# Ledger of designs, part 41: peptides against a protein of PDB entry 4Z5W

Target 1, 305 residues: chain A of PDB entry 4Z5W
Amino acid sequence: IPDVFLELNKLWYFSAQSNLFNGEMPRSLSNSRSISLLSLRNNTLSGQIYLNCSAMTNLTSLDLASNSFSGSIPSNLPNCLRLKTINFAKIKFIAQIPESFKNFQSLTSLSFSNSSIQNISSALEILQHCQNLKTLVLTLNFQKEELPSVPSLQFKNLKVLIIASCQLRGTVPQWLSNSPSLQLLDLSWNQLSGTIPPWLGSLNSLFYLDLSNNTFIGEIPHSLTSLQSLVSKENAVEEPSPDFPFFKKKNTNAGGLQYNQPSSFPPMIDLSYNSLNGSIWPEFGDLRQLHVLNLKNNNLSGNIP

## One batch from the design tools (peptide; aimed at target 1 S165 Y208 F265)

Design b2_p19_3 (made by RFdiffusion4)
Pose (drawn by RFdiffusion4):
Structure b2_p19_3 (pose): chain A 291 residues (1-233, 242-249, 256-305), chain P 19 residues (1-19)
Amino acid sequence: IPDVFLELNKLWYFSAQSNLFNGEMPRSLSNSRSISLLSLRNNTLSGQIYLNCSAMTNLTSLDLASNSFSGSIPSNLPNCLRLKTINFAKIKFIAQIPESFKNFQSLTSLSFSNSSIQNISSALEILQHCQNLKTLVLTLNFQKEELPSVPSLQFKNLKVLIIASCQLRGTVPQWLSNSPSLQLLDLSWNQLSGTIPPWLGSLNSLFYLDLSNNTFIGEIPHSLTSLQSLVSKPDFPFFKKGLQYNQPSSFPPMIDLSYNSLNGSIWPEFGDLRQLHVLNLKNNNLSGNIP
Amino acid sequence: SEEPHNLLFGSSSEPFLSS
């Protein structure tokens, strides 16, 4: 990509995604005062990611995903004070999230999916301090690590939480109850154990719950039949493993408890869930009748 | 081409409920 961005001082939107571009991002792009939306994803771009946050005061959305970059996660990123959305998926950082990210108060959406992020314990202790974070994708990282049960963790405004296919040990942590506005929860494809916490039924905005492919035991909590959003009625897309979904509400309401060791019966009170589109209880130890 | 990123993992099938 040419180094001509000093000359293009009115450029607020640049999208070069899904091309064959390689090499580093030109430094002038890293200094662009006018750039607001930048999407370079799905190229062969490489090198240490550098962004001058004193210079890029209009940067609101950054998508460098699926590229050949290496080095660390830039620690100066919280200083890009208008930056609201970062898609860093499929960049092999082989690194931890910098502590400075606890100061990233403009951040509302973050994806480190399949990016070789280590230490979920430190990553979550940091990111809980980003008060406006509404969506977090940590899928395909933290391999075989333990999902922290530390009760001090609070993600207050969190709407979408996805940490799948990390083979995470531990249980569904109670501190998730500190995210009362949670819409979409995906903990699938992990090594999670224990029972399914009844408090999940207390989440009034939750419409999508994927607990599939874990080691969960015990009963289906009765509270799931009283889930409010299942009983009664921005750009950074998601892919399901790939089928594209543009926003969290693009996912039909679902309960997927499949590929666990769950026991007991199916509650008749599930009939109360009139807004439920998908119920997947396959590959469990469930017994009794079908209500 | 557009490569999957921002991944969710689902079951191999999704039994949709009839209305």

Design b2_p19_3_s1 (made by RFdiffusion4, then SolubleMPNN; from b2_p19_3, 11 letters changed)
Fold by OpenDDE base, seed 5:
Structure b2_p19_3_s1 (fold): chain B 305 residues (1-305), chain A 19 residues (1-19)
Amino acid sequence: as target 1 above (305 residues)
Amino acid sequence: GIKPTNLIFVSDELPVLPS
């Protein structure tokens, strides 16, 4: 990429995604005062990520995903006072979340999917201080770690939480009950155990629940038949989506379906591939907005309602 | 055992097909 961005003093949106760009980010780009949205996703860019936040005063969205960047996660990003959306998916940092992210009050959407992030306990302890954080994607990190259940963890404004395919141990954490605005929860493809907690049915905005491919036991909580977002459409809060897409894949090597916003996901309860027992509640028929109910590969018994 | 074909969410970009 040429170092000409100083001359482009009116450039508000720069998208060069899905090309074959290599080398480092131009210094003039890292110092651009005009750029609000920057996407360099899906290239072969390398070196360390550096942004001059004192210069980049208009930066609101940063997408550097699927590049060959190396080194540490930029600790100065919280100084980019308007920066809301960060996509660092598929950048192999081999790092922990910087402590400075405790001060990242502008942050609304963050993805580190498949970025070799370590220490989930530290990551969640830091990110809970991001009071405006609504979307958090941490899929394919923290391999074989334990999902912390510390009751003091609090994500008050969290709407989308995706922590799939981490081989995480532990249980469904009680601190998620402190996220009353949660719309989408994906904890699939882990090693989570215990029972599915009844308080999940109190999350009135929850329309997408994926707990599939874990080791959950016991009965399906009857409270899931009372999920208000799946009973009636009246509670659908239209909110601005993250400036990065989501992908649903069968595995890491498969092609995925792209979803541009969480609201594009079909309303779903997936509890498949666990060790759940008991009956299918007939009151699942009350979930008039539900598109997908997947209960296969469990120990369920009785009649199908 | 056969790995289940259940779908997972990721934010990884799909590779650009080589020209």
Scores: peptide ipSAE 0.029, ipTM 0.557, DockQ to the pose 0.083
OpenDDE base, seeds 1, 2, 3, 4: peptide ipSAE 0.022, 0.026, 0.025, 0.024; ipTM 0.607, 0.566, 0.570, 0.624; seeds 1, 3 fail the geometry check

Design b2_p19_3_s2 (made by RFdiffusion4, then SolubleMPNN; from b2_p19_3, 12 letters changed)
Fold by OpenDDE base, seed 1:
Structure b2_p19_3_s2 (fold): chain B 305 residues (1-305), chain A 19 residues (1-19)
Amino acid sequence: as target 1 above (305 residues)
Amino acid sequence: SIKPTNLIYVSDELPVLKK
């Protein structure tokens, strides 16, 4: 990418995603006063990520995902006072979340999906201070760590939490009950154990629940049959979506399906591939908005209602 | 290893879990 962005003083949106760009990010781009949206996703860019936040006063969205960047996570990003969305997916940092992210009040959406992030306890302890954080994607990190259950953790404005395929141990953390606005929860493909907690059914905005491929035991909480978002359409809060797409891989051989918004996911309860027992509650029939109920590969018994 | 299916992630490609 040429170092000409100083001359482009009116450039508000720069998208160069899915190209063959290599080398470092131009210094003039890292100092652009005009850019609000920057996407360099899916290139072969390298070097250290550096942004001059004192210059980049209009930066609202940053997508650097799927590049060959190296070094540390930029600790100065909280100084980008308008920066809301960050996509650092598939950048192999091999690092912890910077402590400076405690001050990241502008942050609304963060992805570190498959970024070799370490120390989930520290990450969640830091990120809980991001009062405006609505979307958090941490898939394919924290390998074999324990999902912290510390009751003091609070994500008051959290709407989307995805911590899938981390081989995480522990239980469904009770601190998530303090996230009443949660719409999408994915904790699939972990080693989570214990029972599915009844308080999940109190999350009135929860339309997508994936707890599949864990080691959950006990009965399905009856309270899941009363998930208000799945009973009635009236509570579909259209919220501002992150500027990064989500992907869901349905087949091992196919590419992931792209979902531009969390609301594009079909309303779902997936509890498949656990050790759940007991009956299927007939009151699942009350979930008129539910598109997918997946209970396969459990120890369920009795009649199918 | 069974490759995760139905996994939500944010990247153009799932990492090919190397065999």
Scores: peptide ipSAE 0.361, ipTM 0.755, DockQ to the pose 0.082
OpenDDE base, seeds 2, 3, 4, 5: peptide ipSAE 0.236, 0.308, 0.066, 0.038; ipTM 0.698, 0.714, 0.663, 0.577; seed 4 fails the geometry check

Design b2_p19_3_s3 (made by RFdiffusion4, then SolubleMPNN; from b2_p19_3, 12 letters changed)
Fold by OpenDDE base, seed 3:
Structure b2_p19_3_s3 (fold): chain B 305 residues (1-305), chain A 19 residues (1-19)
Amino acid sequence: as target 1 above (305 residues)
Amino acid sequence: GIKPTNLIFVSDSLDVLPP
């Protein structure tokens, strides 16, 4: 990428996704006063990520995903006072979340999917201080760590939590009950155990629940048949989606479906590939908005309602 | 009988990148 952005004093949006750009990020770009949206996703950019947050006063969205960046996560990003969305997926950091992210009050959406992030306890302890955090994606990190169950953890404004494919141990964490605005929860492909907690059915905005491919035991909580977002249409508050799309990898099709908004996901309960027992509740029939109910590969018994 | 709406049983983890 040429170092010409100093002359582009009115540049608001720069998207150079899915090109063959290599080398470092241009210094003029990392000092741009005008840029609001920066996307360099799916290139071969390398070196350390550096942004001059004191200069980049208009930066609101940063997508650097799928690049060959190395080194530490930029600890100065919280100084970008308007920065809301960050996509750092598939950047191999081999790092912990910086302590400075406790001060990241502008942050609304964060992805570190498959970024070799370590120490989930520290990550969640830090990120709980981000009062505006609504979307958090931490998939393919924290390999074989324990999912913290500390009741003091609090994500009040969290709407989307995705921590899949981490081989995480532990239980469904009680601190998620403090997230009443939660719409999407994906904890699939972990080693989570215990029972599915009944308080999940009290999350009135929860329309997408994936707990598949874990080691959950006991009965399906009857409270899941009363998920208000799945009973009635009225509670789908279309809030602003993150600037990065979501992708659902179908195990059968190499082409994942792109979803630009969490609300575009089909309403789903997936509890498949667990050790759940008991009956399928007939009252799942009351979930008129439910598109997917996946209970396969469990120890369920009785009649299919 | 839960009326089969187009229940696409897909248990797939979400990612922010195309596969």
Scores: peptide ipSAE 0.043, ipTM 0.588, DockQ to the pose 0.082
OpenDDE base, seeds 1, 2, 4, 5: peptide ipSAE 0.021, 0.040, 0.033, 0.020; ipTM 0.580, 0.522, 0.569, 0.584; seed 1 fails the geometry check

Design b2_p19_3_s4 (made by RFdiffusion4, then SolubleMPNN; from b2_p19_3, 11 letters changed)
Fold by OpenDDE base, seed 3:
Structure b2_p19_3_s4 (fold): chain B 305 residues (1-305), chain A 19 residues (1-19)
Amino acid sequence: as target 1 above (305 residues)
Amino acid sequence: GIKPTNLIFVSEEEPVLPK
């Protein structure tokens, strides 16, 4: 990418995603005073990520995903006072979340999906201080760590939590009961154990639940049959979606289906590939908005209602 | 092609860790 952005003092949006750009980010781009949205996703950019937050006062969205960046996570990003959305998916940092992210009050959406992030306890302890954090994607990190159950953890405004494919140990954390606005929870492809907690059914906005491919035991909580978002068409308050898309990948070899908004996901309960027992509750029939109920590969018994 | 980011895995297929 040429170093010509100094003269582009009115540039508000720069999208150069899905090209063949290599090398480092231009210094003039990292110092742009005008840019609000920056997307360089799916290139071959390399080197250290550096953004001059004192210059980049208009930066609101940053997408650097699927690049060959190296080094540390930029600890100065909280100084970008308008920065709301960060997509750092598929950047191999081999790092912990910086302590400075405790002060990241502008942050609304964060993805570190498959970014070699370590220490989930520290990550959640830091990120709980981000009062405006609504979307958190931490998939394919923290390999074989324990999902912390510390009751003091609180994500009051969290709407989307995705921590899939981490081989995480532990239980469904009680601190998630303090997230009443939670709409989407994906903890699939872990080593989570214990019972599925009944308080999940009290999350009135929860329309997408994936706990599949874990080691959960016991009965399906009857309270899941009373999830309000699945009983009635609540007007999904379309809060501003993250500026980065989600991808639902059925097949590892196929292109994932792109979803621009969490609300575009079909309403789903997936508890498949666990060790759940007991019956399928007939009251799942009350979930008139439910599109997918996946209970396969469990120890369930009795009649199918 | 667009490299998918922010993957939500479907329970039916084991997520292959990107090499």
Scores: peptide ipSAE 0.102, ipTM 0.662, DockQ to the pose 0.299
OpenDDE base, seeds 1, 2, 4, 5: peptide ipSAE 0.040, 0.026, 0.024, 0.024; ipTM 0.516, 0.523, 0.603, 0.618; seed 1 fails the geometry check

Design b2_p19_4 (made by RFdiffusion4)
Pose (drawn by RFdiffusion4):
Structure b2_p19_4 (pose): chain A 291 residues (1-233, 242-249, 256-305), chain P 19 residues (1-19)
Amino acid sequence: IPDVFLELNKLWYFSAQSNLFNGEMPRSLSNSRSISLLSLRNNTLSGQIYLNCSAMTNLTSLDLASNSFSGSIPSNLPNCLRLKTINFAKIKFIAQIPESFKNFQSLTSLSFSNSSIQNISSALEILQHCQNLKTLVLTLNFQKEELPSVPSLQFKNLKVLIIASCQLRGTVPQWLSNSPSLQLLDLSWNQLSGTIPPWLGSLNSLFYLDLSNNTFIGEIPHSLTSLQSLVSKPDFPFFKKGLQYNQPSSFPPMIDLSYNSLNGSIWPEFGDLRQLHVLNLKNNNLSGNIP
Amino acid sequence: SVLPSHTVLNPDSGYIYTD
């Protein structure tokens, strides 16, 4: 990508995604005062990611995903004070999230999916301090680590939480109850154990719950039949493992408890869930009748 | 079943990620 971005001082939108571009991002792009939306994803771009946050005061959305970059996660990123969305998926950082991210108050959307992020314990203790974070994707990282149960964790405005296919040990942590506005929860494809917490049914905005492919035991909590959003009625897309979904509401309401060790019966009160599109209880130890 | 007729039962499962 040519180094001509000092000359293009009115450029607020640049999208070069899904091409064959390689090499580093030109430094002038890293210094662009005018750039707001930048999408370079799905190229062969490489090197240490450098962004001058004192210079890029208009940067609002950054998508460098699925590229050949290496090095660390830039620690100066919280200083890009208008930056609201970062898609860093499929960049092999082999690193932890910098502590400075606790100060990233403009951040509303973050994806480190399949990026070789280590230490979920430290990553979540940091990111809980980003007060405006509404969506978080940590899928395919933290391999075989433990999902922290530390009760001090609070993600207050969190709408979408996705940490799948990390083979995480532990239970569904209770601190998730500190995210009362949660819409979409995906903990699937992990090693999670214990029982399914009844407080999940207390999440009034939750419409999509993927607990599939875990080691969960015990009963289906009765509270799931009283889930409010299941009973009654921005750009950074998601892929389901790939089928594209543009926003969280693109996912039809779902309960997927499949591929666990759940026991007991199916509650008749599930009939109260009139907005439920998908109910997947396959590959469990469930017994009794079908209500 | 007590479920609404539009509810799909036991479809394929999957996990969400980004590209």

Design b2_p19_4_s1 (made by RFdiffusion4, then SolubleMPNN; from b2_p19_4, 8 letters changed)
Fold by OpenDDE base, seed 4:
Structure b2_p19_4_s1 (fold): chain B 305 residues (1-305), chain A 19 residues (1-19)
Amino acid sequence: as target 1 above (305 residues)
Amino acid sequence: SILPDHTILNPESFYLTTE
């Protein structure tokens, strides 16, 4: 990308996604005072990510996903006082979340999907201090780590949590019960064990639950048949979605179905590919808003309602 | 079936990413 952005004093939005741009990010772009939304997703950009947060006072959204950037996660990003949305998916950092992210009060949406992030315990301990954090995507990281169950973890404003395909061990963490605004939970394709906790059915805003491809045992909690968001069409408060798309994938090499907003996901319960037993509750019929129910490849018995 | 007529039973499973 040419280093010509100094003259663009009115540049509010710059999208150069899905091109063949290579080399480093232009210094004039990293110092832009006018830019609010920056997307360079799906290029071949390289080098260290550097943003001059003292200059970039209008920066609200940053998408650098699917680039060849290297080095550390920029620890100065919390100094970008208006920065809300960050997509760093598919950037091979091989790093932990910086401790400075405890101070990232502007942060509302964060993705590190497939970014070689390490130490999930430290990541969650840091990110819980982001009081405005609503969307957190950590898919394809933390390989074979244990999902922390520490009850002191608090994500009060969390709406979207995705930690899929990490080979994570442990149980469904009780600290998620401290997130009453949770709308979407994906913990699929892990090595999570134990029972599915009944308190998941108390998450009144939860319309999308994916616990598939784990090692869960016991019965399906009857409380899932009373998920309020699936019984009634709650006016899902049109909260600002992240400025980055989501993808449904079967594997890392498959083309994903793109979804621009979490609200565009069909209401779903996926508990498939576990070791669940007992009956399918007939009260799943009360879930009038449920579009997808997946219970296949379990040890369930009795009648299909 | 007691399930709503629009409910898809036992489709393929996916996981969510942003990449």
Scores: peptide ipSAE 0.499, ipTM 0.921, DockQ to the pose 0.874
OpenDDE base, seeds 1, 2, 3, 5: peptide ipSAE 0.498, 0.477, 0.495, 0.474; ipTM 0.920, 0.917, 0.919, 0.916

Design b2_p19_4_s2 (made by RFdiffusion4, then SolubleMPNN; from b2_p19_4, 7 letters changed)
Fold by OpenDDE base, seed 1:
Structure b2_p19_4_s2 (fold): chain B 305 residues (1-305), chain A 19 residues (1-19)
Amino acid sequence: as target 1 above (305 residues)
Amino acid sequence: SVLPSHTILNPESFFLTTE
């Protein structure tokens, strides 16, 4: 990309998605005082990610996903005082979340999907300090790590949590019960074990639950038949979605079905590919808003209601 | 079936990404 952005003193939005741009990000862009929305997603940009947060005082959204950037996650990003949305998906960092992110109070939406992020314990310990964090996507990281169950972890404002396809060990963590505003939970394609906790049914805003492709045992918690968001027609108020799309993928190499907003996902319970036993509760019929129920490849018995 | 008539039973499973 040419280094010509110094003259663009009124540049509010720059989108150069899905092009053949290569090399480093232009220094004039990294110093832009006017830019609010920056998307360079799906290019071949390389080098270190550097943003002059002292200059970029209007930056609110950053999408650098699917680029060939290297090196560390920029530790100075919390100094971008208006930066709300970050998409760093498919950037091979091979790094931990910077400790400076404890101070990232402007952060509302973060994705590191498939970014070779390491140390999930440190990542969650850091990110819990982001008081405005509503969306967290950590899919395809933390290979074979243990999902921390530390009850002190607290994500009070979390609406969307996606930590899929990490081969994570452990159990459904009790600290998620401290996220009463949770709308979407995807912990699928891990090695999570134990029972599905009954307190998941107390998450009154939870309309999308994916625990598929794990090693869960025991019965389906009856409390899932009383998920208030799936009983009542009250569509959860469309809170402002992240400035980045989501994709439903079957594997890492498949094209995903794109969803621009989490609210556009069909209401779902997926518990498939586990070792769950007992009956399918007939009270799943009370979930009038439920569009997808997936219970296949379990040890369930009795009748399908 | 007590399930809502619009409920899809046992589709393919997917995981969510942002890539």
Scores: peptide ipSAE 0.511, ipTM 0.922, DockQ to the pose 0.872
OpenDDE base, seeds 2, 3, 4, 5: peptide ipSAE 0.489, 0.506, 0.505, 0.495; ipTM 0.916, 0.920, 0.919, 0.914

Design b2_p19_4_s3 (made by RFdiffusion4, then SolubleMPNN; from b2_p19_4, 6 letters changed)
Fold by OpenDDE base, seed 1:
Structure b2_p19_4_s3 (fold): chain B 305 residues (1-305), chain A 19 residues (1-19)
Amino acid sequence: as target 1 above (305 residues)
Amino acid sequence: SVLPSHTILNPESGFLTTE
């Protein structure tokens, strides 16, 4: 990308997605005082990510996903006082989340999907301090780590949590019960074990639950038949979507189905590819808003209701 | 079946990403 952005003193939005841009990010762009929305997604940009947060006082959204950036996660990003949305998906950092992210109070939406992030315990301990964090995507990281079950973890304002395809060990963590506004939970494609906890049915805003492809045992919690968001339409809170799309992938190598907003996901319960036993509760019929029920590849018995 | 008529039963599963 040419280093010509110094002359663009009124540049508010720059999108150069899905081009063939290579080399480093222009210094004029990393020092832009006017830019609010920056998207360079799906290019071949390289080098270390550097943003002059003291200059970039209007930066609200940053999408650098699917680039060839290297080095550390920029520890100074919390100094970008208006920065709400960050997409760093498919950037191979091989790093931990910086401790400075404890101070990232402007942060509302964060994705590190497939970014070689390490130490899930440290990551969650840091990110719980982001009081405005509503969307957190950590898919394809933390390979074979243990999902921490520390009861002190608190994500009070969290609405979207995706930690899929990490081969994570452990159980469904009780600290998620401290997120009463949770609308979407994806913990699929892990090595999570134990029983599915009944308190998941108390998450009145939860309309999308994916626990598929784990090692869960026991019965399906009857409390899932009373998920209020799936019984009635009234709780569909139209919340500000993150400035980045989501993709549902069937595997790591396939293109995903794109969803522009979390509200565009069909209301779903996916418990497929586990070791669940017992019956399918007839009371799943009470979930009038449920569009997808996936229970395949379990040890369930009896009749399909 | 007591499931709503619009409910898709047992589709292909997949996980969510932002990539």
Scores: peptide ipSAE 0.538, ipTM 0.922, DockQ to the pose 0.883
OpenDDE base, seeds 2, 3, 4, 5: peptide ipSAE 0.509, 0.524, 0.517, 0.513; ipTM 0.917, 0.923, 0.920, 0.916

Design b2_p19_4_s4 (made by RFdiffusion4, then SolubleMPNN; from b2_p19_4, 7 letters changed)
Fold by OpenDDE base, seed 5:
Structure b2_p19_4_s4 (fold): chain B 305 residues (1-305), chain A 19 residues (1-19)
Amino acid sequence: as target 1 above (305 residues)
Amino acid sequence: SILPSHVILNPESGYLTTE
């Protein structure tokens, strides 16, 4: 990328997605006073990620996903006082979340999907201090770690939590009951065990639940048949979605179905590929907004209602 | 079945990501 951004004093949006750009991010871009949205996703950019947050006073969104950046996660990003959305998916950091992210009050949406992030306990302990955090994507990290169940963890404003395909051990964490605004939960493709907790049915905004491909046992909680968002059309508050797309993938090598916003997901309960027993509750018929019910490959008995 | 006719039962599963 040419180092010409000093002259582009009116550059509000720069999108160079899915090109063949290589080398380092130009210094004039990392010092841009005008830029609000920066997307360099799906290139071959390299070196360390450096942003001059004191200069980049208008930066609101940063997408550097699917690049060959190296080194540490930039610890100074919390100094970018307007930065709301970060996509660092598929950047192989081999690192922990910086402690400085405790101060990241502007942060609303964060993805580290497949970024070789380590220490889920530290990551969640840090990120709980981000009071405006609504979307957190940590898929394909933390391989074989234990999902912390510490009740002191609090994500009060969390709407979207995705921690899929991490081979995580443990149970459905009780601290999620402190997230009453949760709309989407994906903990699929892990090694989570125990029973599915009944308090999940108290999450009135939860319209998408994926617990598939785990080791859950016991009955399906009857409280899932009373999920308020799936019974009635609640007025989904049109909150600003993350500036990055989501993908539903069947495997790591397949192209995913793209979703531009969380509200574009079909309302779903997926409990497939577990060890659940008992009957399918007839009251799943009361979930008038439900589009997908997946109970495949369990130990369930009786009739399909 | 008492499930609404628009419900897709037992599709292929898959996880969410941003890549």
Scores: peptide ipSAE 0.542, ipTM 0.934, DockQ to the pose 0.860
OpenDDE base, seeds 1, 2, 3, 4: peptide ipSAE 0.547, 0.532, 0.538, 0.541; ipTM 0.931, 0.932, 0.932, 0.934; seed 1 fails the geometry check

